Peptides against a protein of PDB entry 5HDT. Designs and how they scored, part 33

Target 1, 163 residues: chain A of PDB entry 5HDT
Amino acid sequence: MVVKTFMDMDQDSEEEKELYLNLALHLASDFFLKHPDKDVRLLVACCLADIFRIYAPEAPYTSPDKLKDIFMFITRQLKGLEDTKSPQFNRYFYLLENIAWVKSYNICFELEDSNEIFTQLYRTLFSVINNGHNQKVHMHMVDLMSSIICEGDTVSQELLDTV
Target 2, 163 residues: chain A of PDB entry 5HDT as posed
Amino acid sequence: MVVKTFMDMDQDSEEEKELYLNLALHLASDFFLKHPDKDVRLLVACCLADIFRIYAPEAPHTSPDKLKDIFMFITRQLKGLEDTKSPQFNRYFYLLENIAWVKSYNICFELEDSNEIFTQLYRTLFSVINNGHNQKVHMHMVDLMSSIICEGDTVSQELLDTV

## One batch from the design tools (peptide; aimed at target 1 E110)

Design b2_p21_8_s2 (made by RFdiffusion4, then SolubleMPNN; from b2_p21_8, 8 letters changed)
Fold by OpenDDE base, seed 4:
Structure b2_p21_8_s2 (fold): chain B 163 residues (1-163), chain A 21 residues (1-21)
Amino acid sequence: as target 1 above (163 residues)
Amino acid sequence: SSKEQKELIEKLVKELLEEAK
């Protein structure tokens, strides 16, 4: 049995992240973001959320335009939270829980169109929130929105009007 | 097919979850 040193273990972790880099880039392609199947798009969103979790606080995506596309895509998927009786609700819950805990949207502060992204996120969350949601769903929604407000350096008037 | 793509993505999600531990 070969005992790996601490340095070897850390190196293995970085190598694994590099292994998934090409996959991460592939999942963010237009083929998946614009996939005609709604269930596929939801799974893609969950996978992208996990990618952000793994690479936090950084992201494997270097293009600002691509990052914008990804978060606008994830925001669109969150509309599925409205129907609590949907067979796919657990997947939507996972998506919400993940991005709220990781604070994935915080990377958008460095983007030129950050205010647009946050505005669309808030509008989407407010449009789907209802009394059918349990306390955990409400908590994650509040955590997600409050974290962005607290950590943001500037807030546009449009965003303020949305909140 | 959409079914095959769903299965592939689900597999990838599981692998990513294990990596994130």
Scores: peptide ipSAE 0.043, ipTM 0.686, DockQ to the pose 0.064
OpenDDE base, seeds 1, 2, 3, 5: peptide ipSAE 0.031, 0.042, 0.035, 0.034; ipTM 0.674, 0.680, 0.672, 0.676

Design b2_p21_8_s3 (made by RFdiffusion4, then SolubleMPNN; from b2_p21_8, 8 letters changed)
Fold by OpenDDE base, seed 1:
Structure b2_p21_8_s3 (fold): chain B 163 residues (1-163), chain A 21 residues (1-21)
Amino acid sequence: as target 1 above (163 residues)
Amino acid sequence: MEEEEKKLIEELVKKLLEEAK
């Protein structure tokens, strides 16, 4: 029985962190973010949302530019919420539910372009909201938008005009 | 990270790669 020393355990943990960091970074690559298949992009968005959930309140992405790209990407995927009869609607619902519950977009407050990100999110959500959505969908959308407004210390005029 | 979290990430990546190829 090989007794792992504290150093060995630490080394193993660092190797694991590196491995899963690489996987997280791979998911955020242009290959996935710009994938031509709409269903693949939706799955990518859900995976990214899960990564943010797992790493919350931190993120494995340190680059502000990369974080901006990711959240702009996720925002674009939320357009799929418009069609409630789509076979992929449940996955879109999962995406919305996840990011609303985790408050994933709160990471963006530290970004220089946070107002741009939030503005795009609000515009997207308002564009897809319709009477076909049940109460839960509406609640998640409201929760997501309200949390950003309430927790943000600055709100641009453009964002106010959007709301 | 917990083992459950690690496995989740790994499975999600695997699933993505399968659908993306």
Scores: peptide ipSAE 0.087, ipTM 0.721, DockQ to the pose 0.161
OpenDDE base, seeds 2, 3, 4, 5: peptide ipSAE 0.053, 0.083, 0.063, 0.070; ipTM 0.681, 0.722, 0.706, 0.694

Design b2_p21_8_s4 (made by RFdiffusion4, then SolubleMPNN; from b2_p21_8, 10 letters changed)
Fold by OpenDDE base, seed 4:
Structure b2_p21_8_s4 (fold): chain B 163 residues (1-163), chain A 21 residues (1-21)
Amino acid sequence: as target 1 above (163 residues)
Amino acid sequence: EKEEQEKLIKELVEKLLEEAK
C-alpha cells in the first residue's frame, strides 16, 4: 500500500486546479465564443456563468479584452429569453438566474469599456422583458439591473439614456 | 460535434463545481 504524503496530495490538488483553470481559459477562446451552433453558444454561456459563480468575487480571466468579449458574448445570448416556448428557454432562464444572483457583471466595473457593456446589457434586457415572462424572470432582470445601478460610481450619458 | 462539445462543457462544469466544495 503506497501512502501518499501531504506534499503529494497538495501537489495533486494544485495540478487539478491548474487543469481546471486552463480548461476555463480555453472555454473563453474564440473557438467557443464564435461557435457556429447557437445551442453550443448558449451552453458555453451557461458554463461561463458557472465559472464566474465558482470563482466569485474574482475571475480566472485577467485580460480586460477577454472579459469584455465574454460579457458581450453572454449579453448576446440573453436575447434568447424572448421565446418562452423554446425548448432551450429553461437554459436561458438558468443563465439569467445565475448571472443575476452572482452579480457576475459587476466585475466589469474595473474595465475601461464598462459603460458600453452595461448599455448593451440593458438594451438587451429591455428588448425582451415584455414577452410574456413569468414573475421570476422579471425579478431576476430587475435584480440584475438594480445591482449594477446601486454599485456603479459613474454612469455614462449613453447608459442613462438607455435606462 | 455538438454532442461532443456539450459533453466537454458539462464535464468542465462538474469538475469545477466539485473543486468549489
Scores: peptide ipSAE 0.100, ipTM 0.747, DockQ to the pose 0.059
OpenDDE base, seeds 1, 2, 3, 5: peptide ipSAE 0.054, 0.079, 0.068, 0.072; ipTM 0.688, 0.720, 0.686, 0.691

## One batch from the design tools (peptide; aimed at target 1 A56 P57 N106)

Design b2_p22_1 (made by RFdiffusion4)
Pose (drawn by RFdiffusion4):
Parts: C-alpha cells; structure tokens; sequence
Structure b2_p22_1 (pose): chain A 163 residues (1-163), chain P 22 residues (1-22)
C-alpha cells in the first residue's frame, strides 16, 4: 500500500510530503536494506526510488554514509531484472524505469565513493541484460548510464572499462 | 556554482516530467 501512495504522490503535494517524510526516512533503515525477504527489499527499493522523485532536487536523506547504503542496495535489487519470467519482473522494471527517469543516481556525484557505486551499477546492468528484455529496458539503461557520464565530473578508466 | 544550479534544475525537471508521465 505504501508503494501505491508513493507512486501516486506528486512533487507539488507539500502537505502529503511533510506528512510522509518521517516514513520516507524510516524506510531507508538498515532493517529494510538488509531484510532477508526478497519481496520486502523489492518493495522498499521502489519506495526509495519514488521518495527520491517526490523530494527532488532536495532528497530527505542527508547522511552520506546512509545515502551510499541506499544506492548500493538499489543496485543489488536491479539484479532481479534478469529473470524476465518471474512474476515480480514488472516491479523490477518499474524500479529501473523510475531511477532512469528521475536520474536519482546523480545524487552520488558528491559522495566520496561515487566511482565504486557507478562502476558496480554498470557491471550489474551489463550482467543482467539478455534476450528477454524489450527495447524499453535497453532504453532505460542507456538513459540511466548516459546521465552519469554527461552530467558527471569525470569518467575513471575503471568505469570506462565496464563499457 | 553555475554547474550545481544546472544540476539542481535538471533534477527538478526530470522529477516533474516523471510526474506528468505517471
């Protein structure tokens, strides 16, 4: 249910944002990012993605250490894109579609471990893509990775090599 | 400062476009 309200929420709704702000900060808790249940991490990942959409360009989570945990957690969930036969696939697709549209990962430009995050993101996307994915999946991956290069400060040799 | 303002504008624009898309 929380996924639906965060999905339908708007950047304009200052009222609902101040209300659900405490929940948004809580969903990033380590209880969720390391929950052993596959279905819970997926739902939490979708929420954190819309939480970044709703509050842009000013995200609620300010701690860099915590901000790092979230985007690495999201990258681990993008592994789910590989199984196109799973009933949960369309939810992994929504996650990919969202962070691609929103360019949420660009928040990591300021983090000290940005290169590790972007490199692990690129390796994951190139390791999950297969003949089961339609062109929309390809398109969203390019949108996601293109923003990191075009709007980033630099491209390390390690990140360039993953391409 | 100009580069950071541009990045903030683009982040706002992308979020607004996504809202319209939904």
Amino acid sequence: as target 2 above (163 residues)
Amino acid sequence: ETLEELRKFLAWLNAKLRDLHL

Design b2_p22_1_s1 (made by RFdiffusion4, then SolubleMPNN; from b2_p22_1, 15 letters changed)
Fold by OpenDDE base, seed 5:
Structure b2_p22_1_s1 (fold): chain B 163 residues (1-163), chain A 22 residues (1-22)
Amino acid sequence: as target 1 above (163 residues)
Amino acid sequence: KEKEEKRKKLLLERAREADEKR
C-alpha cells in the first residue's frame, strides 16, 4: 500500500534531517522503549512523536520491527490520558495532539502488523476516553481514529468490532 | 519556519531531560 501524508507546514532539508538521525536512533533504542521510569517513557514518546513530525511523511527508521515497537510503545503511553488531573496530563495531551495532527500512524499501513497496531490503538483510546476530557481531547481522538478508517483500504474484522 | 525551529529546540531539551533521568 502506498502511504501519502500531506502537511501544511514546511519540510526540513535533508541536511537538517541528518542532524537528528543519531538522536532518533538513540531514543528508539530498547534502553528507552523498555525504560523502567514512567516519566522517562513519556518524554521519549513525545520525542518520538516530534521525530515523526520532522521526518514526515517518511520515518528515519528502516526496520519494520523497530517501527512496530515504536508505535506499540507510543500506544501504551496514551493510557496516561486516563488521569486528567495528573501533573503529566498536559504532556500526554501534547503526545495525542501531535500524532493526530501529523497522522503519524499512517506510516503503519506499510507494516505487516498494521491491523494489530491499529487495534491496540483503538482499544487504548476507547479505554481512556470519558466525559471528563475536554472537547480538544475528544476531537484529537476522533481525528486519529477517523483518519485511519478513511485512509485505510481494508481493516480487520477485529478492528471493525472495536469501532 | 520560526515556530518549527522552536519545536526542534524543545525536542532537544526534552531528549536531554530523558537522558538525565535515565
Scores: peptide ipSAE 0.308, ipTM 0.858, DockQ to the pose 0.031
OpenDDE base, seeds 1, 2, 3, 4: peptide ipSAE 0.034, 0.300, 0.244, 0.167; ipTM 0.534, 0.849, 0.814, 0.769

Design b2_p22_1_s2 (made by RFdiffusion4, then SolubleMPNN; from b2_p22_1, 17 letters changed)
Fold by OpenDDE base, seed 5:
Structure b2_p22_1_s2 (fold): chain B 163 residues (1-163), chain A 22 residues (1-22)
Amino acid sequence: as target 1 above (163 residues)
Amino acid sequence: SEKKKKRLELLEKRAKEADKKR
């Protein structure tokens, strides 16, 4: 129910955004971010990505610490892209496609720890990228990484060394 | 409102990006 609700929600519906705000905030709780089931965590990540899409350009999560936790959480889920034969691969693809298209990580430029977040993202993507990925997956990965470099005023030397 | 203005700008940006991908 929750996943379907956020996936189908229109970005221009202010009334619906207000209605589901409490649910969106609840999904970012430690209960979900630290859930023991890997499949549940993937589903949570997809929901969070949809929330960022719906509420863009503003996030309903106003705490810098919470935003950092969320993006570090999403980054960890992207490790699942490594196995292209996994039954859950299509959901990992959805997650990647969403965050790349929406440019969800752009909000991280407002965070003090943005370099840490971007470094972890790049390391994760380079660790999972392989020849089994189709062209679309590669393009989304490149789009995500290049967008951050192009839109950032400055990038750390560590990040540059990673690329 | 400032929020609506920013949303409009974002939509325009996304529209341009979508056109580039076609």
Scores: peptide ipSAE 0.017, ipTM 0.463, DockQ to the pose 0.213
OpenDDE base, seeds 1, 2, 3, 4: peptide ipSAE 0.022, 0.016, 0.020, 0.020; ipTM 0.509, 0.444, 0.463, 0.464; seeds 1, 3, 4 fail the geometry check

Design b2_p22_1_s3 (made by RFdiffusion4, then SolubleMPNN; from b2_p22_1, 18 letters changed)
Fold by OpenDDE base, seed 2:
Structure b2_p22_1_s3 (fold): chain B 163 residues (1-163), chain A 22 residues (1-22)
Amino acid sequence: as target 1 above (163 residues)
Amino acid sequence: DEKKKKRLELLKERALEADKKR
């Protein structure tokens, strides 16, 4: 797969939104979110990130529980950023770049468990950040975390302790 | 699992290509 720079992409048309709706629903199923293959889960995460990009600032998912599951799932995949030498690193980079640029996690502010989601995200990012990452990776991580802190009306003490 | 990988990869590639054609 050729990873394209997300910053050069625009939001999809309404016709494309309709096309991706079925994909969105299928990829959010437990079958994919709990798939045993790590590479499959990464691809699923990338597709989900694209879906959020297409539908931003809305989401095709109506269930708060499903949204929570999805973002917790995406967060778990970000652990793969720790190994810059992995053959899948470019896809992990794409995932990070996408969610940072789109600010996909901002949808979580409407969820009751938003602080839990953000806390897990921050813990994950801080656990994988290392000096092997280039400036772009660091920038995206910082942008993502800063945006959530700045736009959040309420930030739990647990989240603050994580930062 | 390998079939699933290929299917998802194809979906991803198609999504990226669709973005280019916009």
Scores: peptide ipSAE 0.093, ipTM 0.705, DockQ to the pose 0.031
OpenDDE base, seeds 1, 3, 4, 5: peptide ipSAE 0.093, 0.092, 0.066, 0.091; ipTM 0.708, 0.708, 0.682, 0.712; seed 5 fails the geometry check

Design b2_p22_1_s4 (made by RFdiffusion4, then SolubleMPNN; from b2_p22_1, 17 letters changed)
Fold by OpenDDE base, seed 5:
Structure b2_p22_1_s4 (fold): chain B 163 residues (1-163), chain A 22 residues (1-22)
Amino acid sequence: as target 1 above (163 residues)
Amino acid sequence: SEKKKKRLKLLEERAKAADKKR
């Protein structure tokens, strides 16, 4: 079995987790994941990343399909990192920093479509990486990708071809 | 802890902002 690896963090109490469970479920609804406003989707992605941080090493989402939708959604938002001069860049940076530090994508190892999720993540990151990004952005991208390769039991050929 | 409360508050505020723009 693939063991999930998370960075040591200050975990929230069970009482706090229970209090925000309904909010967590609300933000993961199709209404928000498919919201037409790009700024709303970015805010939602940051909220979802925070939720994973709070509930680590578990998640309040029990459905594998929902988890897949969430991570595919977050991956799509990371494309916004390509424009370093955007007014929203700092929020995209926050998203990247959070998911890299928490190793949020490690939850995906238990999903049937994990290889698809990781492949799409790598494709997205490599498509936006450029020399305009500062060292911290590069480090977070590398940390995120390296963690998945190192912790995974197996890596698909498609993923290997992407790296 | 106070740090945890701050993180939860930020989460709630972002959620409210997203909800307001829907």
Scores: peptide ipSAE 0.197, ipTM 0.806, DockQ to the pose 0.031
OpenDDE base, seeds 1, 2, 3, 4: peptide ipSAE 0.085, 0.180, 0.066, 0.064; ipTM 0.750, 0.792, 0.724, 0.729

Design b2_p22_2 (made by RFdiffusion4)
Pose (drawn by RFdiffusion4):
Parts: structure tokens; C-alpha cells; sequence
Structure b2_p22_2 (pose): chain A 163 residues (1-163), chain P 22 residues (1-22)
């Protein structure tokens, strides 16, 4: 249910944002990022993605250490894109479609461990892509990775090598 | 369904002036 309201919420709705702001900060808790249930991490990942959409360009989570935990957590969930036969695939697709459209990972440019995050993101996307994915999946991955290069400060040799 | 709701949400967002991270 929380996924639906965060999916339907707008950047304009200042009222609903101030109301759900405390829940948005809470969903990033370590209780969720490390929850052993696969279905919970997926739902939390979709919420954190819209939470970044709704509050852009000013995200609610300000702690860099915590901000790092979230985007690495999201990258681990993008592994789910590989199983195109799973009933949960379309939710993983929604997650990919969202961070691609919002360019949420560009928040990591200011983090000290940006290169590790972007490198692990690139490796993951190139390791999950298969013949089961339509061109929309390919398109969203390019949009996601293109923004990191075009709008980033630099490209390390390690990140360039993953391509 | 979730799939229909997702498509409606994406269509709605594309019609609006949205902010992104850069």
C-alpha cells in the first residue's frame, strides 16, 4: 500500500510530503535494507526510488554514510532483473524505470565512495542483461549509465573498464 | 493491476514538469 501512495504522489503535493516525510526517512532504516525477505527489500527499494523522485532535487536523507547504504542496497536489488520469468520481474522493472527516469544515482557524485558505487552499478547491469529483456530495459540502462558519465566530474579507468 | 497502475503513473509524470537530479 505504501508503494502505491509513493508511486502516485507528486512533487507538487507539499502537504502529503511533509506528512509522509517521517515514513520516508524510516523506510531507509537498516531493518529494511538488510531484511532477509526478498519481497520486502524489493518493496522498500521501489519506495526509496519514488522518495527520491518526489523530493528532488532535495532528497530527505542527508547522512552520506546512510545515503551510501541506500544506493548500494538498490544495486543489489537490480540483480532481480535477471529472472524475466519471475512474477516479481515487473516490479524490478519499475525500479529500473524509476531510477533511470529520475537520475537518482547522480546524488552519489558528492559521496566519497562514488566510484565504488558506480562501478558496482555498471557491473551489475552488464551481468543481468540477457536475451529475455526487451528494448525498454536496454534503453533504461543506457539512460541510467549515460547520466553518470555526461553529468559526472570524471570517469575512472576502473569504471571505463566495466564498459 | 500493478502493471496498469505503473503505466498510468508514468503517463501522468511525463505530462507534468518534474525535477530531476543532476
Amino acid sequence: as target 2 above (163 residues)
Amino acid sequence: SFEEEREEAMEKWKEQDMKRYS

Design b2_p22_2_s1 (made by RFdiffusion4, then SolubleMPNN; from b2_p22_2, 13 letters changed)
Fold by OpenDDE base, seed 4:
Structure b2_p22_2_s1 (fold): chain B 163 residues (1-163), chain A 22 residues (1-22)
Amino acid sequence: as target 1 above (163 residues)
Amino acid sequence: SWEEEFKKAMERRKKKKEKFFT
């Protein structure tokens, strides 16, 4: 399965990156992003997160619109973190841990609609966080949001220095 | 809480951006 393949890959395998490039592109198609089964969408999100991990700091997707669609899609899946007793919670945790560690959302700073993406991410995380989450979940949420703030401030300062 | 601190930080960032693009 494609999901298992990407999970086993690391950032240093250039040959594997080339082999699975087409598969990575197909996973971002409307067929997968708009799949009617929520469990399938979660697996797709995890696979996309792995793709960003593998190709970091770059992305195999060249279209800004496609990148926006992907991150809005991943953000919607993070709503599943609210139920800590769900059988799928471990996969939601994996998704959160991955995107926080890789800093995947930082690619969005290249997008015109980055503010919209980050706003939706923050609103989603604030809506799902609760006292049922352990310290690791809280840590990943904080790390994810703090990284975006930090890079945003850096970019803003660079812009100010340029003018 | 960390949530409140984060919201404050985001508001500060927004204000800086508004000043820059105005």
Scores: peptide ipSAE 0.047, ipTM 0.611, DockQ to the pose 0.023
OpenDDE base, seeds 1, 2, 3, 5: peptide ipSAE 0.024, 0.018, 0.007, 0.011; ipTM 0.462, 0.412, 0.392, 0.419; seeds 2, 3 fail the geometry check

Design b2_p22_2_s2 (made by RFdiffusion4, then SolubleMPNN; from b2_p22_2, 13 letters changed)
Fold by OpenDDE base, seed 5:
Structure b2_p22_2_s2 (fold): chain B 163 residues (1-163), chain A 22 residues (1-22)
Amino acid sequence: as target 1 above (163 residues)
Amino acid sequence: SWEELFEERMKRLKSKDIKVFT
């Protein structure tokens, strides 16, 4: 399936990256981002995270509006980290670990609405952080947030107030 | 399961140097 295709793909798989580029673009369509099934949205988010990983350091999506939609979408999916007992928790964990490791949200610094995206990300993370999470989850959350603060050229006062 | 596949994949990926967004 599509999720496995991108999950198994490496950054140096140039031929495959070119072959599946159109599929990557299609996965960011409103059909998938606004899919009514929560499980489908989670799989889409994981796939998008892998797409960012594969094509790093260049995002295959060229539209700023589309990039904003994608990151707002991914941010919404991170809410699923709240239920550590869910059988799908490891998918949310994968999503978190991937985007933290790849620093995917750094793409947002090039977007006009970066402050909005980062603010929503921080609010979402702080809303789901709890003592039930293991150390690795906490570390990925911290890594994700600290990367934005440390590597960002500008940080809004609103974001600073959130942190 | 997908969960197992994701975990194993991440373990393998962490053994590699990857490019990240800056």
Scores: peptide ipSAE 0.466, ipTM 0.890, DockQ to the pose 0.828
OpenDDE base, seeds 1, 2, 3, 4: peptide ipSAE 0.460, 0.464, 0.459, 0.462; ipTM 0.888, 0.892, 0.887, 0.889

Design b2_p22_2_s3 (made by RFdiffusion4, then SolubleMPNN; from b2_p22_2, 12 letters changed)
Fold by OpenDDE base, seed 5:
Structure b2_p22_2_s3 (fold): chain B 163 residues (1-163), chain A 22 residues (1-22)
Amino acid sequence: as target 1 above (163 residues)
Amino acid sequence: SWEELFEERFEKRKKKDLKFFK
């Protein structure tokens, strides 16, 4: 199982990282990013988040266009945080936790369309925040947004208006 | 539960995962 393989892998697993590198690259293909099954897309997002965690501070994806596609894809999946009673909520939480912990969205600062990505992220997060979320969910959301604000050199007015 | 498993894994990762993106 691919999902569990990356979940159980840590940053110092050098032999495993080398062994599964090609699989990591394959998971970012359009076939998986545009998969028709919503649950499959969520699992793909979780794997991608783990891949960023495992290979930090260097993402294995070298194409700026591919990186943009991945982060826009992950942002779309975060909409699933809105329903705290969904049977898939824990996987959405897992996704949020991983991207917040390793500050994966900081990769986007190197992209030309970083402001677009951050704007969509903030709009998505504020649209799904609700009283059903526990303290840990709120903490990860705040950590994710604060990290981008604090480490960004220039933030667009559109993003500031969103915050 | 998944929540408990994720929490345990998160605490372990805080000790082992030292590298992050800037």
Scores: peptide ipSAE 0.396, ipTM 0.867, DockQ to the pose 0.782
OpenDDE base, seeds 1, 2, 3, 4: peptide ipSAE 0.382, 0.383, 0.395, 0.383; ipTM 0.858, 0.855, 0.864, 0.862

Design b2_p22_2_s4 (made by RFdiffusion4, then SolubleMPNN; from b2_p22_2, 13 letters changed)
Fold by OpenDDE base, seed 2:
Structure b2_p22_2_s4 (fold): chain B 163 residues (1-163), chain A 22 residues (1-22)
Amino acid sequence: as target 1 above (163 residues)
Amino acid sequence: SWEELFEERFERRKSKDVKVFK
């Protein structure tokens, strides 16, 4: 129900955005980010990606520490893109598509540990990229990485050298 | 199913312009 609620919501749904704001904040709690069930964590990640999409260009999460936790969490979930034949692959694709679409990781430029987040993101993406992925997956991966490189004045050369 | 919902939403979003983070 929660997943569907945010999937169906768009950026212009002002009344709904206000109504579900507290739920959005609750979904970023440690209870969900550290949930023991892998399937639950994937659904949480998808919801968070939708939340970023819906509330763009202003994320409802204001704490730098919380934002870092969220993006590190999402990055860990992206590992699931490695198995293209998994029945859950489309959910991982959904996650990738949404974070690439609205350039969610660009929020990280305002964070002190942005380089750590971007490093983990690039390492994760390059670890899962393979020729088995269709053009759409590749497109979103490229869009995600290029948006950070092109718009990031704060991206260190050290980060680029280590990737 | 969830997968059916995903595909439906994906198709509807193809032509939409969205605000993005800068």
Scores: peptide ipSAE 0.459, ipTM 0.876, DockQ to the pose 0.730
OpenDDE base, seeds 1, 3, 4, 5: peptide ipSAE 0.454, 0.452, 0.457, 0.453; ipTM 0.878, 0.872, 0.877, 0.870; seed 3 fails the geometry check

Design b2_p22_3 (made by RFdiffusion4)
Pose (drawn by RFdiffusion4):
Structure b2_p22_3 (pose): chain A 163 residues (1-163), chain P 22 residues (1-22)
Amino acid sequence: as target 2 above (163 residues)
Amino acid sequence: FEEEVEEAWEKRKEQEMKNYSR
């Protein structure tokens, strides 16, 4: 249910944002990022993605250590894109389609461990892509990775090598 | 779920949105 409201919410709705702001900060809790249930981490990942969409360009989570935990957590969930036969696949696709459209990962440019995050993101995307994915999956991955290079400060040799 | 996602995307594309693009 929380996924639907965060999916349908708008950047304009200042009223609903101030209301659900405390929940948005809470969903990033370590209780969720490390929950052993696969279905919970997926739902939380989708929420954190729209939470970044709704509050852009000013995200609610300000702690860099915490902000790092979230985007590494999201990268681990993108592993789920590999199983195109799973009933949960379309939700993983929604997650990829969201962070691609929102360019949420560009928040990491200011983090000290940006290179580790972007490198692990690139490796993951190149390791999950297979013949089961339609062109939309390919398109979203390019949109996601293209923004990091074009709008980033630099490209390390390690990140360039993952390509 | 799939229909609701499509409707959410159609609605967003009609609006001026902000993001983390420089």

Design b2_p22_3_s1 (made by RFdiffusion4, then SolubleMPNN; from b2_p22_3, 14 letters changed)
Fold by OpenDDE base, seed 4:
Structure b2_p22_3_s1 (fold): chain B 163 residues (1-163), chain A 22 residues (1-22)
Amino acid sequence: as target 1 above (163 residues)
Amino acid sequence: WLEEYKKRLEERKKKELKSFSK
């Protein structure tokens, strides 16, 4: 399965990166980003996160609009972190851990709408954080937000008000 | 991370420009 393939791939496999390039591009299509099944969208988000991990610091997606769509999509999936008792929580945790470790959102700094993306991310994280989350979840959330603050040269007033 | 990304981005742009000129 595509999910397992990307999860097992490391950043040093250049030949494999080329082989799965078309598949990576296809996963970012509207068919997957707008899929009606919530669990499918979560799996797609995890795959996209793995793609960013594999290709970091580069990305196979060349369109700024497509990149924006992807990160807005991933941000929407992070809402699932609110329910720690959900059967899918482990996958939401994987998504959070991945994007925090890779710092995948930092690629958005080159996008015109970076402030919008970061604002939505911060709002989402603050809306889902609760006492049911363990220390690791909290740490990943902090790492994710801290990385963006530290590397960002300019932050909109809207983002500052969100923090 | 951002600095490395920008570096790679510029490298890709250069390669793309060279390929376009061929």
Scores: peptide ipSAE 0.020, ipTM 0.467, DockQ to the pose 0.031
OpenDDE base, seeds 1, 2, 3, 5: peptide ipSAE 0.012, 0.015, 0.019, 0.019; ipTM 0.386, 0.421, 0.474, 0.491; seed 3 fails the geometry check

Design b2_p22_3_s2 (made by RFdiffusion4, then SolubleMPNN; from b2_p22_3, 15 letters changed)
Fold by OpenDDE base, seed 3:
Structure b2_p22_3_s2 (fold): chain B 163 residues (1-163), chain A 22 residues (1-22)
Amino acid sequence: as target 1 above (163 residues)
Amino acid sequence: WLEEYKKRLEELKKKELKSFSK
């Protein structure tokens, strides 16, 4: 059976988006972001990625601190890409594919701590990339990193040291 | 997306229950 990705999912109307705003906010609570179960955190990350896809190019989260927490959280989940043989790898792939296609991290350019977020993202991606990954995984990783560099006006020295 | 989202939420809830019950 073919695994369905975000590309197979439709978007709701503007009215429907508003109806689920509270759910989106609840999903980004510390209860979920700091959940002790790794698999739960992965599912939360996938749901958050879908929320960004649905609300793109905007986000239902207005707090800069909350947005930072969310993207740092998503970045931490991407560490799971290291094991291509993991039973959860397909969900990690989904997460990567989604955020790469949507360019979800572009929202971070509006944040004061964007350099910190991007630095952590690059460090994470470089730490997990390996020869076991197929071309699609590599493509998504490269697309994500290159897009941020191309869209950004300036990058920190720490980010440059990571690249 | 709504139906798939609901499915994921249910899976999340189920996993949470297992996590707290172990």
Scores: peptide ipSAE 0.185, ipTM 0.767, DockQ to the pose 0.029
OpenDDE base, seeds 1, 2, 4, 5: peptide ipSAE 0.122, 0.203, 0.133, 0.055; ipTM 0.689, 0.794, 0.690, 0.687; seeds 1, 2 fail the geometry check

